# Ledger of designs, part 31: peptides against a protein of PDB entry 3V4O

Target 1, 234 residues: chain A of PDB entry 3V4O
Amino acid sequence: DQPLAKDKVALLIGNMNYREHPKLKAPLVDVYELTNLLRQLDFKVVSLLDLTEYEMRNAVDEFLLLLDKGVYGLLYYAGHGYENFGNSFMVPVDAPNPYRSENCLCVQNILKLMQEKETGLNVFLLDMCRKRNDYDDTIPILDALKVTANIVFGYATCQGAEAFEIQHSGLANGIFMKFLKDRLLEDKKITVLLDEVAEDMGKCHLTKGKQALEIRSSLSEKRALTDPIQGTEY

## One batch from the design tools (peptide; aimed at target 1 D30 F164)

Design b2_p18_7_s2 (made by RFdiffusion4, then SolubleMPNN; from b2_p18_7, 5 letters changed)
Fold by OpenDDE base, seed 3:
Structure b2_p18_7_s2 (fold): chain B 234 residues (1-234), chain A 18 residues (1-18)
Amino acid sequence: as target 1 above (234 residues)
Amino acid sequence: SEEEKLTEEYSKEGLTPM
């Protein structure tokens, strides 16, 4: 049977113009391109750029309000980030230097809140570095996640590694988005789709040994971003 | 290959960490 989504909602965040950290270029184009693709997939998309901590927290709160039982939720982030003890942290543009976990948004905390909504699918696409932040020695105590078997993480890079953007003729794209956009509209299980993106990235000589896509999933159903919305006439 | 061409095109400007 074809899986159905009750609704499909995406929050896209691209942070570039950091106050105390190096500025980025790719998130602008990457958010724009992904927005257009997800809209073609009938996602309700909120796209935001250069968010402060306060604005990011508000955006996540509003995103969570749109989630409910059976809803597909997708969070995309492009910007600075880090990973400590298996927890991913998104860095707001007003984060201090150095930043700590209290200045950032923890993705796993967002996942916990999404699970409380009984979503049909939770997808995280994280286009950020995953290096350890040595200035943050806090070991987070997170609440145990529920066993929902509907979680997919697409990390633009491996644990402890950097994600890269390519500059060409004044334009910049993230390596991850460059390959993701070519396959995103395919009617395939999301983990299969991402695996194919990983293979495509692996063929790129520029990033061999520097950046590789990591997929972390617990997905027991054949869920795709192309899944139709329940009650919609086609 | 198309991959080599892509590599050559983008290598001119370089990769920057995010």
Scores: peptide ipSAE 0.277, ipTM 0.674, DockQ to the pose 0.278
OpenDDE base, seeds 1, 2, 4, 5: peptide ipSAE 0.248, 0.267, 0.265, 0.243; ipTM 0.688, 0.661, 0.622, 0.679; seed 2 fails the geometry check

Design b2_p18_7_s3 (made by RFdiffusion4, then SolubleMPNN; from b2_p18_7, 5 letters changed)
Fold by OpenDDE base, seed 4:
Structure b2_p18_7_s3 (fold): chain B 234 residues (1-234), chain A 18 residues (1-18)
Amino acid sequence: as target 1 above (234 residues)
Amino acid sequence: SEEEKLTEEWAKEGLTPL
């Protein structure tokens, strides 16, 4: 049986113009390209750039309000980030230097809240570095996740590694998005799709040994981003 | 391949970490 989504909602955040950290370039184009693709997949897409901590938290709250039982939720983030003890932290543009977990948004906390909404699918696409932040020794205590078997993480890079952007023809793109965009519209289980993206990215000699896509999933159903919305005829 | 060509072009510009 074809899995169905009650609805499909995506929040895309691209942070570039950091106040106390190096400015980035790729998130602008990457958010734009992904927005267009997800809209073709009938996602309701909210795309935001250069969010402060306050704005990011509000955006996530508003995103969560759009989620409900059976809804597909997708969060994409491009910007500075770090990973401590398996927890991913998205860095707002007004984060201090050095930043700490209290200044950032924890992705796993968002996942917890998404599970409370009884979503049909939770997809996280994180185009950020995953290096340890040595200035933050806090070990976040997160609530235990439910066994929902509907979780997919696509990390642009491996644990402890950096993710990169590349400038070509005057525009900068993340390496992850360069390959993701070519397959995102395919009618495939999302984990299969990401695996193919990983293979494509693996052919990029520039990032060989520096960046590789990591997929972390617990997905018991053949859910795809192309899954139709309930009550809609195509 | 097209990917190899693209990679070669990218190599000229370099990479910037996020």
Scores: peptide ipSAE 0.357, ipTM 0.730, DockQ to the pose 0.256
OpenDDE base, seeds 1, 2, 3, 5: peptide ipSAE 0.351, 0.312, 0.312, 0.323; ipTM 0.711, 0.696, 0.689, 0.693; seed 2 fails the geometry check

Design b2_p18_7_s4 (made by RFdiffusion4, then SolubleMPNN; from b2_p18_7, 7 letters changed)
Fold by OpenDDE base, seed 2:
Structure b2_p18_7_s4 (fold): chain B 234 residues (1-234), chain A 18 residues (1-18)
Amino acid sequence: as target 1 above (234 residues)
Amino acid sequence: SEWEELTKKYSEEGLTPM
């Protein structure tokens, strides 16, 4: 039987104009492209750029309020980030230099809160570096995740590696979004779709050996971003 | 492809870490 979503909600965050860190360029176009695609998939999309810590936390809170039983939730982030002890941290534009976990948003904490909403699908697309932050030695004590079997992570890069953009004129997208956008509208299980994106990215000679897509999933059902919303006929 | 042609114009020096 065709899986159904009660609703589909996406929060897209692109941070590029950092106060104390190198500025980025790709998040602007990447957020724009992804917004248009997700709207074609009948997602309710909120797209925000250059968020402070306060604004990011508020945006996530508002996003969570839109989630409920059976809702598909998608969080996309493009910006600076790091990964310590298996936890991903998104860096706000007003983060100090160096930044620490208390200055950042922990993705796994957001996932925990999404699980409490009994969502139908939780998708994280993280276009950020995954290197360890040596200035943050905090070992987070996270709440145990529930076994919901509805979680998909698409990491733009491998654990301990960097994600890249090309800042030269003529290339609008970062590496991850360039390949993601070509397949995002396909009616396929989300993990299958991302696997195909990974193969496409693997053909990029510029990032070979430097950046590769990692898919981490616990998804027991054939859920797709194209799944219809309950009560709608297509 | 157009993408392949564009990427060939760039080197590793054109990559900026996120």
Scores: peptide ipSAE 0.193, ipTM 0.660, DockQ to the pose 0.305
OpenDDE base, seeds 1, 3, 4, 5: peptide ipSAE 0.179, 0.054, 0.232, 0.188; ipTM 0.534, 0.564, 0.564, 0.663; seeds 3, 4, 5 fail the geometry check

Design b2_p18_8 (made by RFdiffusion4; failed a check: the pose's geometry)
Pose (drawn by RFdiffusion4):
Structure b2_p18_8 (pose): chain A 234 residues (1-234), chain P 18 residues (1-18)
Amino acid sequence: as target 1 above (234 residues)
Amino acid sequence: SSDTLTEALETANSLTPR
């Protein structure tokens, strides 16, 4: 009755040195911090910075190859992003200005590929803005996803809003990781854990009225990032 | 020196969108 994971795998990407868009600072320390925390939780973690579109597609293909039945899969992205018609996109460092969906990675397409591997848990922590891209002409018409009841999204901000880091950030985490890092080791269902992070963030004066954590979840089983890996000793 | 300190404090309270 203890939920188990076949394996725990994560892909972490922090994009900062944009060629044609404002540069960011905090993704480096945000990725460094989550890498350490997830390793404490026995995840196999690939952590990468300043990825071009090509590198981002390769990184996600490698991550998909590590996924199989019953595996917990987690993707964390810190950098520029946008959201059109409910679909979230991650923007690579080589994105032109303006850019369209073909220059970016669609997070829903990644989720579809993860479901094909029959993972036991799918977690997306998207630490990016979610405003429209006016230059993105295209429409989704993506296939409906299977009902796997194991999907959790932890958006650093609401749809049509911005996610933030501290100006001239230096050593400071961005807002989402500032609060996520204090809770991630808790032995609680990931949905509940993210809800506590949402409450902690609500006390932050800098972001009142402009950034709030959004949890979207269909996870029915009580699965946690601290769940033991099957066949190891707990 | 007082104006430079005020500008540093205002910058410390500023945010950069991702």

Design b2_p18_8_s1 (made by RFdiffusion4, then SolubleMPNN; from b2_p18_8, 13 letters changed; failed a check: the pose's geometry)
Amino acid sequence: EEEEEKRKEELANQLQAR

Design b2_p18_8_s2 (made by RFdiffusion4, then SolubleMPNN; from b2_p18_8, 12 letters changed; failed a check: the pose's geometry)
Amino acid sequence: EEEEEKEEEELANQLQAR

Design b2_p18_8_s3 (made by RFdiffusion4, then SolubleMPNN; from b2_p18_8, 12 letters changed; failed a check: the pose's geometry)
Amino acid sequence: AEEAARRAEELANQLQAR

Design b2_p18_8_s4 (made by RFdiffusion4, then SolubleMPNN; from b2_p18_8, 13 letters changed; failed a check: the pose's geometry)
Amino acid sequence: EEEEEKKKKELANKLQAR

## One batch from the design tools (peptide; aimed at target 1 A26 D30 Q167)

Design b2_p19_1 (made by RFdiffusion4)
Pose (drawn by RFdiffusion4):
Structure b2_p19_1 (pose): chain A 234 residues (1-234), chain P 19 residues (1-19)
Amino acid sequence: as target 1 above (234 residues)
Amino acid sequence: RKQLSNEEILEALEEELEE
């Protein structure tokens, strides 16, 4: 009755040095921090910075190859992003200005590929803005996803809103990771853990009225990032 | 993701001082 993971795998990407868009600073320290915490939780972690579109697609293909039945899969992205019609896109460092959906990675398409591997848990922590891209002409009409009841999204901000890091950030984490880092080791269902992070973030004066954590979850089973890996000793 | 502007940080700090 202890939920188990066949394996625990994560892909972390932090994009900062944009060629044609404002540069960011904190993704480096955010990725460094989450890498350490997830390693403490026995995840196999690939952590990468300043990825072009080509590198981002390759990184996600490698991550997909590590996924199989019952595996916990986690994707963390810190950098520029946008959201059109409910679909979230991650923007690579080589994105032109303006850019469209073909220059970016759609998170929903990644989730569809993960479900095809029959993963036991799918977690997306998207630490990016979620405003519309006016230049993105296109429409989704993506297939409906299977009902796997194991999907959790932890958006650093609400739809149509911005996610933040501290100006001239230096050593400071961005807002989402500042609060996520203090809770991630807790042995609680990931949905509950993210809810506590949402409450902690609500006390932050800098972001009142402009950034709030949004949790979207269909995870029915009580699965946690601390769940033991099957066949190891707990 | 975006950096907080200096103006927004200053306004938040003024509000804390007023409290």

Design b2_p19_1_s1 (made by RFdiffusion4, then SolubleMPNN; from b2_p19_1, 12 letters changed)
Fold by OpenDDE base, seed 4:
Structure b2_p19_1_s1 (fold): chain B 234 residues (1-234), chain A 19 residues (1-19)
Amino acid sequence: as target 1 above (234 residues)
Amino acid sequence: MVELSEEDIAAALAALAAE
């Protein structure tokens, strides 16, 4: 039997015009491209650019309100970020320099809240650097996660490394999105799909030895982004 | 994300041309 989604909802955030940090270019294009693809997959997509801390927190809150039992939730983030002690932090455009955890949004906290909604699938696509932030010595204490076996992390880069964007012929793209977009519509288990993207990225001479896709998952069912929505004709 | 350096781009292009 093919898995079914109660609904499919995605929140896409692209931060590029930072006030106190280097500006980026790729998030704009990457968010647009991913929006188009996810809509073809019948996702309800909310796409937002250049969010302050307040706006990001509000966007996440609204996103969570759309989640319920059996709903597929996908969070995509492109921008500055860091990882401390296995916790991923998304940096708002108004974050100070240096930024700390209290200025940022912790992805693992969002995951905890998604689990409370009893979602059918939780996908995080994080196109950000994963370097240690030496200016933040805070160790977040998170509540214990449930065993839901429906979690997939697609990191644009490996732990301690950077995620890159390229500018060529007037176009700017993240390396991650460059390869993800070519496979996103495939009817495959999401972890299998991301594994193929990882192999494609591995052949890229631009970032060989500097960036590598990392998949972290606990997914016990063959869930795909192409899974049909319950109650629809298919 | 960080911008890929011009040196990295040039090196990659050279590598592709050599294949």
Scores: peptide ipSAE 0.352, ipTM 0.818, DockQ to the pose 0.718
OpenDDE base, seeds 1, 2, 3, 5: peptide ipSAE 0.344, 0.340, 0.340, 0.343; ipTM 0.810, 0.812, 0.813, 0.816

Design b2_p19_1_s2 (made by RFdiffusion4, then SolubleMPNN; from b2_p19_1, 9 letters changed)
Fold by OpenDDE base, seed 4:
Structure b2_p19_1_s2 (fold): chain B 234 residues (1-234), chain A 19 residues (1-19)
Amino acid sequence: as target 1 above (234 residues)
Amino acid sequence: MVELSEEDIKEALEELEKE
């Protein structure tokens, strides 16, 4: 049977104008393009740019309020980030230099909260670097995750590597979004879709040997972003 | 996310020309 979503909600965050870190350009375009695509997929989309720590935390809180049993939740982030001990940290625009975990938002913590909402699907698309932050010595102790088998991580790059943006002819895109946008509307299991994106990215000479998409998933059902919303005509 | 350097772009273009 066709899987159904009770609803579909996405939070898109693009951080570019950092106060104490290099400014970026791609998140603006990437968030815009992804917003349009997700809306075509009947997602309720909240798109925000250049969020401070306070604003990011509030945005996540508001996003979580929209989640409920059976709801598809998608979190997209484009900006600076790092990964320590398998935990992904999104960096707010007002983060100090150097930043620490206390200044950032931990994606795995958000996942934990999403699980508490009994969501139907949890998708994280993280367009950020995954290099270790040597200035953060904190060893995170996170609560154990539930076995929900509805989790998909799409990392723009592999562990310990950087995610890149390209600027050409006045346009800027992240490498990840450059390829993701071409396949996002396909009616395929989300992990299959991302796998195809990974192959497309692998052919890119700009980032060959520098950036590779990583998929981490525990998804026991054939869930797709194209899945219809329960109670709607299709 | 980090900006791809001009050198990286140049290198990539050169690789494409060799193919």
Scores: peptide ipSAE 0.352, ipTM 0.793, DockQ to the pose 0.793
OpenDDE base, seeds 1, 2, 3, 5: peptide ipSAE 0.344, 0.337, 0.341, 0.339; ipTM 0.796, 0.790, 0.796, 0.793

Design b2_p19_1_s3 (made by RFdiffusion4, then SolubleMPNN; from b2_p19_1, 10 letters changed)
Fold by OpenDDE base, seed 1:
Structure b2_p19_1_s3 (fold): chain B 234 residues (1-234), chain A 19 residues (1-19)
Amino acid sequence: as target 1 above (234 residues)
Amino acid sequence: MVELSEEDIKEALEKLKLE
């Protein structure tokens, strides 16, 4: 009864060198660390840094082309972001100041497109702030999601809060990745894995009361990132 | 993401000493 993935594909985006916003450092290291880990899990990984809006949209389009029925899709983003009305927006490096939704990529829109591919698992790991963007009063009109029961969101922080990075730390600069990397290879249901990461993060005094991992899931099956790819020997 | 301030780090260290 071992769940099988038709394939496993991940798109990792780290935006640091913003043109009109504060520069970051964590995404470089965090993308590198996550790339290494996901490759150990036999993911096909595309890792990109410092993407413009045009490049981000193209990367997502190419990522979607690799998805199909039963494929595990994972999207990781590290950079600036915001959340309005429950929708997560990833900010490209060439976004204006202030930025609006039209300048950014909506994660929920990507999810909708992933659902159309009938993927086996949709995982979003969003290492970005989730504060309201007061300069964007646009109410997004999104297509209704299908009931696929295979969606997992791992937010680096809780709603309305910030995600932090440490510039004078070890391998992982982001708080989220610092703890995620220690458990990512575990053979556990992805939601269980993230729950353990959340507990580990909760013990971090640097961000206690400021940052907390949030898990949003409709996953109804025991799916893990360690699940073998169909047709392969393990 | 935002960078932790020196004040944030200092505050965290102080809390560790109190525990």
Scores: peptide ipSAE 0.361, ipTM 0.808, DockQ to the pose 0.790
OpenDDE base, seeds 2, 3, 4, 5: peptide ipSAE 0.357, 0.350, 0.355, 0.357; ipTM 0.798, 0.800, 0.803, 0.806

Design b2_p19_1_s4 (made by RFdiffusion4, then SolubleMPNN; from b2_p19_1, 10 letters changed)
Fold by OpenDDE base, seed 5:
Structure b2_p19_1_s4 (fold): chain B 234 residues (1-234), chain A 19 residues (1-19)
Amino acid sequence: as target 1 above (234 residues)
Amino acid sequence: MVELSEEDIAEALAKLLAE
């Protein structure tokens, strides 16, 4: 009855020191806090900061090599981003101004590659804006996804909206991570956990009416980040 | 991700104090 993971692997990317775009501060702290939490959940965590396009693509490639049948995969991104036609794009620190899809990493393409690994669970936590990029008129042609029923997206904000951070002295934290970190260790189905985070964030006066967590999932089984790894004894 | 303005923070604090 208890679902088991063959392994649990996470890639965390925080981009803040952009060359041609506004600098951020929250990704540093957010990646650090999330790293500590996921390690408590027995995830193998790779955490990277301020990646160029080349470095981001390499990091994703290395991450994919760690995935296999039954493995839980989690990708977290904090930084600049945009969404065109339902496709999410993560912006590297060396992206030009303005940036286009060819300069960025498409999350849906990464998902396609994760599905090929026959993973047990695919979780995406995207702490970035989801506004339309008017400077990018490219209509991406993506490969068809498989029906794996094991996908969960946690968007820090809703479609067409922005994701916020606090850069005040002594406070450099993303709004999304502020609430996520308080519930991440709970033994609950990941979609239920994120739903509770959404309600908590909804009470925040800082971003009420401006930022709302969106959950997109096709998860047919009860899977949690707390699920034990196969072969381990407790 | 974008930075909350000082005005946004001030507005939020005002709402919090009004509770």
Scores: peptide ipSAE 0.362, ipTM 0.822, DockQ to the pose 0.779
OpenDDE base, seeds 1, 2, 3, 4: peptide ipSAE 0.356, 0.125, 0.185, 0.353; ipTM 0.817, 0.562, 0.578, 0.814

Design b2_p19_2 (made by RFdiffusion4)
Pose (drawn by RFdiffusion4):
Structure b2_p19_2 (pose): chain A 234 residues (1-234), chain P 19 residues (1-19)
Amino acid sequence: as target 1 above (234 residues)
Amino acid sequence: SEELQSRYALLGEEYEEYL
């Protein structure tokens, strides 16, 4: 009755040195922090910075190859992003200005590929803005996803809103990771854990009225990032 | 004092104005 993971795998991407868009600073320290915490939780973690579109697609293919039945899969992205018609896109460092969906990675397409591997848990922590891209002409009409009841999204901000880091950030985490890092080791269902992070973030004066954590979840089983890996000793 | 930096991309003329 203790939920188990076949394995725990994560892919972390922090994009900062944009060629044609404002540069960011905090993704480096955000990725460094989450890498350490997830390693403490026995995840196999690939952590990468400043990825072009080509490198981002390759990184996700490698991550998909590590996924199989019952595996917990987690993707964390810190950098520029946008959201059109409910679909979230991650923007690579080589994105032109303006850019469209073909220059970016669609998170929903990644989730579809993860479900094909029959993962036991799918977690997306998207630490990026979610405003519309006016230059993105295209429409989704993506296939409906299977009902796997094991998907959790922890958006650093609400749809049509911005996610933030501290100006001239230096050593400071961005807002989402500042609060996520204090809770991530808790032995609680990931949905509940993210809800506590949402409450902590609500006390932050800098972001009142402009950034709030959004949890979207269909996870029915009580799964946690601290769940033991099957066949190891707990 | 501390201020916020957005992770919004700034597009087209908006980014030119920002520069």

Design b2_p19_2_s1 (made by RFdiffusion4, then SolubleMPNN; from b2_p19_2, 5 letters changed)
Fold by OpenDDE base, seed 2:
Structure b2_p19_2_s1 (fold): chain B 234 residues (1-234), chain A 19 residues (1-19)
Amino acid sequence: as target 1 above (234 residues)
Amino acid sequence: MEELQSYAPLLGEEYEKYL
């Protein structure tokens, strides 16, 4: 039987105009294009650019308020980031240099809060670097996650590696979004879809040996971003 | 040939190098 979503909600964050770090370009285009695609999939999409720490935390709080039992939640982030001890940290535009975990948003903490909402699906698409931040010695102690079997992480790059955008005078996608956008509308289990994106990315000569998609999931049901919303017929 | 820009921020000593 076709899985159903109670609702579908997405928060897209693109940080590019950093105060104390190199500016980026791709997040602008990536957020824009992903917004349009997710809306075609009947997601309620909130898209925000260049968020301070305060604004990011508020955005996440508001996003969580839209989540409920059976709701599909998708969080996309494009910007600077790092990963310490398996914890992913999104870097706000006003983060200091160097920054610490206290200046950033921990994705795994957000996941915990999403689980408390009893969502039907939790998708994280993280277009950020995953290198260790040696200036942060903090080891976050995270509570054990519930066994919900509805979690999908799409990391734009491998653990300890960097994510990239194509550098040229014009606007262009980041590497991850370049390939994701071509398949996002396909009616496939989300992990299958991402696996195909990974293969497409792997064929790119620009990123060979530099960036590879990592999929981390515990998804026991054949859930897709194309799944219908309950109470609606397509 | 197209070049890639890393999303990695410049921190500490590395940041000072580019100032």
Scores: peptide ipSAE 0.249, ipTM 0.692, DockQ to the pose 0.885
OpenDDE base, seeds 1, 3, 4, 5: peptide ipSAE 0.236, 0.217, 0.218, 0.239; ipTM 0.684, 0.661, 0.664, 0.689; seeds 3, 4 fail the geometry check

Design b2_p19_2_s2 (made by RFdiffusion4, then SolubleMPNN; from b2_p19_2, 8 letters changed)
Fold by OpenDDE base, seed 3:
Formats: C-alpha cells, sequence, structure tokens
Structure b2_p19_2_s2 (fold): chain B 234 residues (1-234), chain A 19 residues (1-19)
C-alpha cells in the first residue's frame, strides 16, 4: 500500500549574481539548506549556483538523464523569474535586459520531458516571481501534456505576484524556504505538506498579504518525499 | 532593520532607478 520510488533525484538551482538585473542573496543559503534536507530524504541532489543559460540547459539535460520509469524528480529554482500565460520561466544570470522567453528556461517544457521518462512523481518548487513579462508578447505553443496524475507545483507566490527574500545585517533567506524547511521532512503527502506550509506563511504577520504560497497539483496517489526507494529494506 | 527584496527582475527605466 505504501508507494515506492524507483529512485529520487533532485536538481536545485539558485541564481543570484545577475549581470543585467538586481542581485539576490537568499538563493545561496536556501539551496544549501534544501540540499541537506533532501539528502536526509535519500534524494540524489545536484545543487548549482549562478548558472548561465547554457549551463542551466545542460544541467536540466543531465537531470533528465537520471530520470526513468518510477523515479521521483524534484526541481527547485530560486532566482528571478516570470510567468506568461501559465508558463513559468526561470531567468539565467546572463539574461539580457529586457529578457524574452528565448533567453529563459520554460518549466512546462521540462515537465513534458519528465513525463516522457514515465517518472513516478514530478515536483516543482519555484521560488520566483510570477509577474507577467510585458516585454515579450510571444505566445508559446507547447506540446500537450500526458495525463499522468503525478504533478505538483509549489509556487512561492500567487499568480501575478512577487516573491521576496528577507534581509537583515547581510543575511538573507527566501520567505518560501523559511517556512518550507520546517516541514519538509514530515511523512505526509506532498500536497498536504505544502498546504501546511501555506498556512504557516499566512499566519506570519510579515508575509500576510505580501506573499502567499500556491499549490497546483494533479496527484492521484499518496506520494510523499519520504517514500522509500524500491529495493531498500527497512 | 529588516527589509524585503523582490525577486522580480527590474527592467528598463526601473532598473536605472534602482542603480
Amino acid sequence: as target 1 above (234 residues)
Amino acid sequence: SLSLQSYAPLLGEELEKYK
């Protein structure tokens, strides 16, 4: 009855030292903390910082090579980003000003490729803004997704809104990671876990009305990040 | 003192104001 993962693989990307955009601080710490937590959950974790477009595309390609039937795939991104017509775009550090979709990585395209690998679970944790990019009027036509019922999106903020980091005396943490890290190790369905994170964020006076977590999922099974890997004896 | 910084990339004139 307990769902099993064939394997568990995560790619974590934190972009902060942008060439043509404001620099960020929190992704460094957030990627580090999430790496340690996911490794405790027996994820194979690749963590990368300050990636150019070329490097990001290569990292995603290598990540996809590690995916196969039944594998849990998790993609975390912290950095600048935007959302056009329901498509999420991660901004590389060498993106121009203004940027366009051709300069960025589309998360939904990555999802399509993950589905082709017949993964057991696809989790996207996107710690980025979701405001529309008015400098790009291109409407991308994406391939239709399969009905796999194993998809979870955790958006650090709601549609059309911004995500933030908290800075104090040179230290910075992303608001999303501040609350996520306290619950990530809990043995709960991933959507339930994220819902609790959403409530925690909503109860904080600093973030209430400023940033709210959005969960978008098609998950028909009780899949958790704590699910054991197939072949492992306990 | 606590401060919030947006993850939104500032473009064009907004970026110039930030500098």
Scores: peptide ipSAE 0.312, ipTM 0.743, DockQ to the pose 0.784
OpenDDE base, seeds 1, 2, 4, 5: peptide ipSAE 0.299, 0.310, 0.306, 0.301; ipTM 0.737, 0.752, 0.738, 0.738

Design b2_p19_2_s3 (made by RFdiffusion4, then SolubleMPNN; from b2_p19_2, 7 letters changed)
Fold by OpenDDE base, seed 3:
Structure b2_p19_2_s3 (fold): chain B 234 residues (1-234), chain A 19 residues (1-19)
Amino acid sequence: as target 1 above (234 residues)
Amino acid sequence: SLSLQSYSPLLGEEREKYL
């Protein structure tokens, strides 16, 4: 009755040192901490920092090559981003100012490609802003998604809202990772886990009314990040 | 004190400071 993963693969991207946009700090710490946690969950983790558009596209391509039927795929991104017409765009460090969709990576396109691999679970953890980019008025036409019922989006913030990092003397987490890291190892359905993270974040006085976790999912099975890999014995 | 930095490059807002 326990769901099994054929394998578990994660791509973590943290963009901080933007050329034409404000620099960030938290993605370094967040990627590092998440890497350690996911490895404890037996994920094969590729962690990359400060990727150009070309490098990001290559990283995604390599990530997709590791996916196959029944594989759990997790994509984490921390950095600048925006959302237009329900499509999430990750901003590479070499993106121009202003940036457009052609300069960025569309998460929903990645999801489409993951579906083609017949993955067992697709998790997106997006620690970026979701404000509308008024400098890009293009309406993307995306390929229709399949009905796979194995998709989970964890947005660090609400639609049209901003995500934040904590800054003080020294390094600190982004708001999302601050709470996610405390629960990530729990053996719970991933949507339930994220819901609890949302509650924890809601208790933070720093972001009350400013940032809230949004969960978007179509997950018909009790899939957890703790699910064992097929062929392993405990 | 703590401050928050937005991940929005479009706003370019200065960090908000919190006690």
Scores: peptide ipSAE 0.246, ipTM 0.690, DockQ to the pose 0.379
OpenDDE base, seeds 1, 2, 4, 5: peptide ipSAE 0.245, 0.236, 0.035, 0.243; ipTM 0.685, 0.680, 0.533, 0.689; seed 4 fails the geometry check

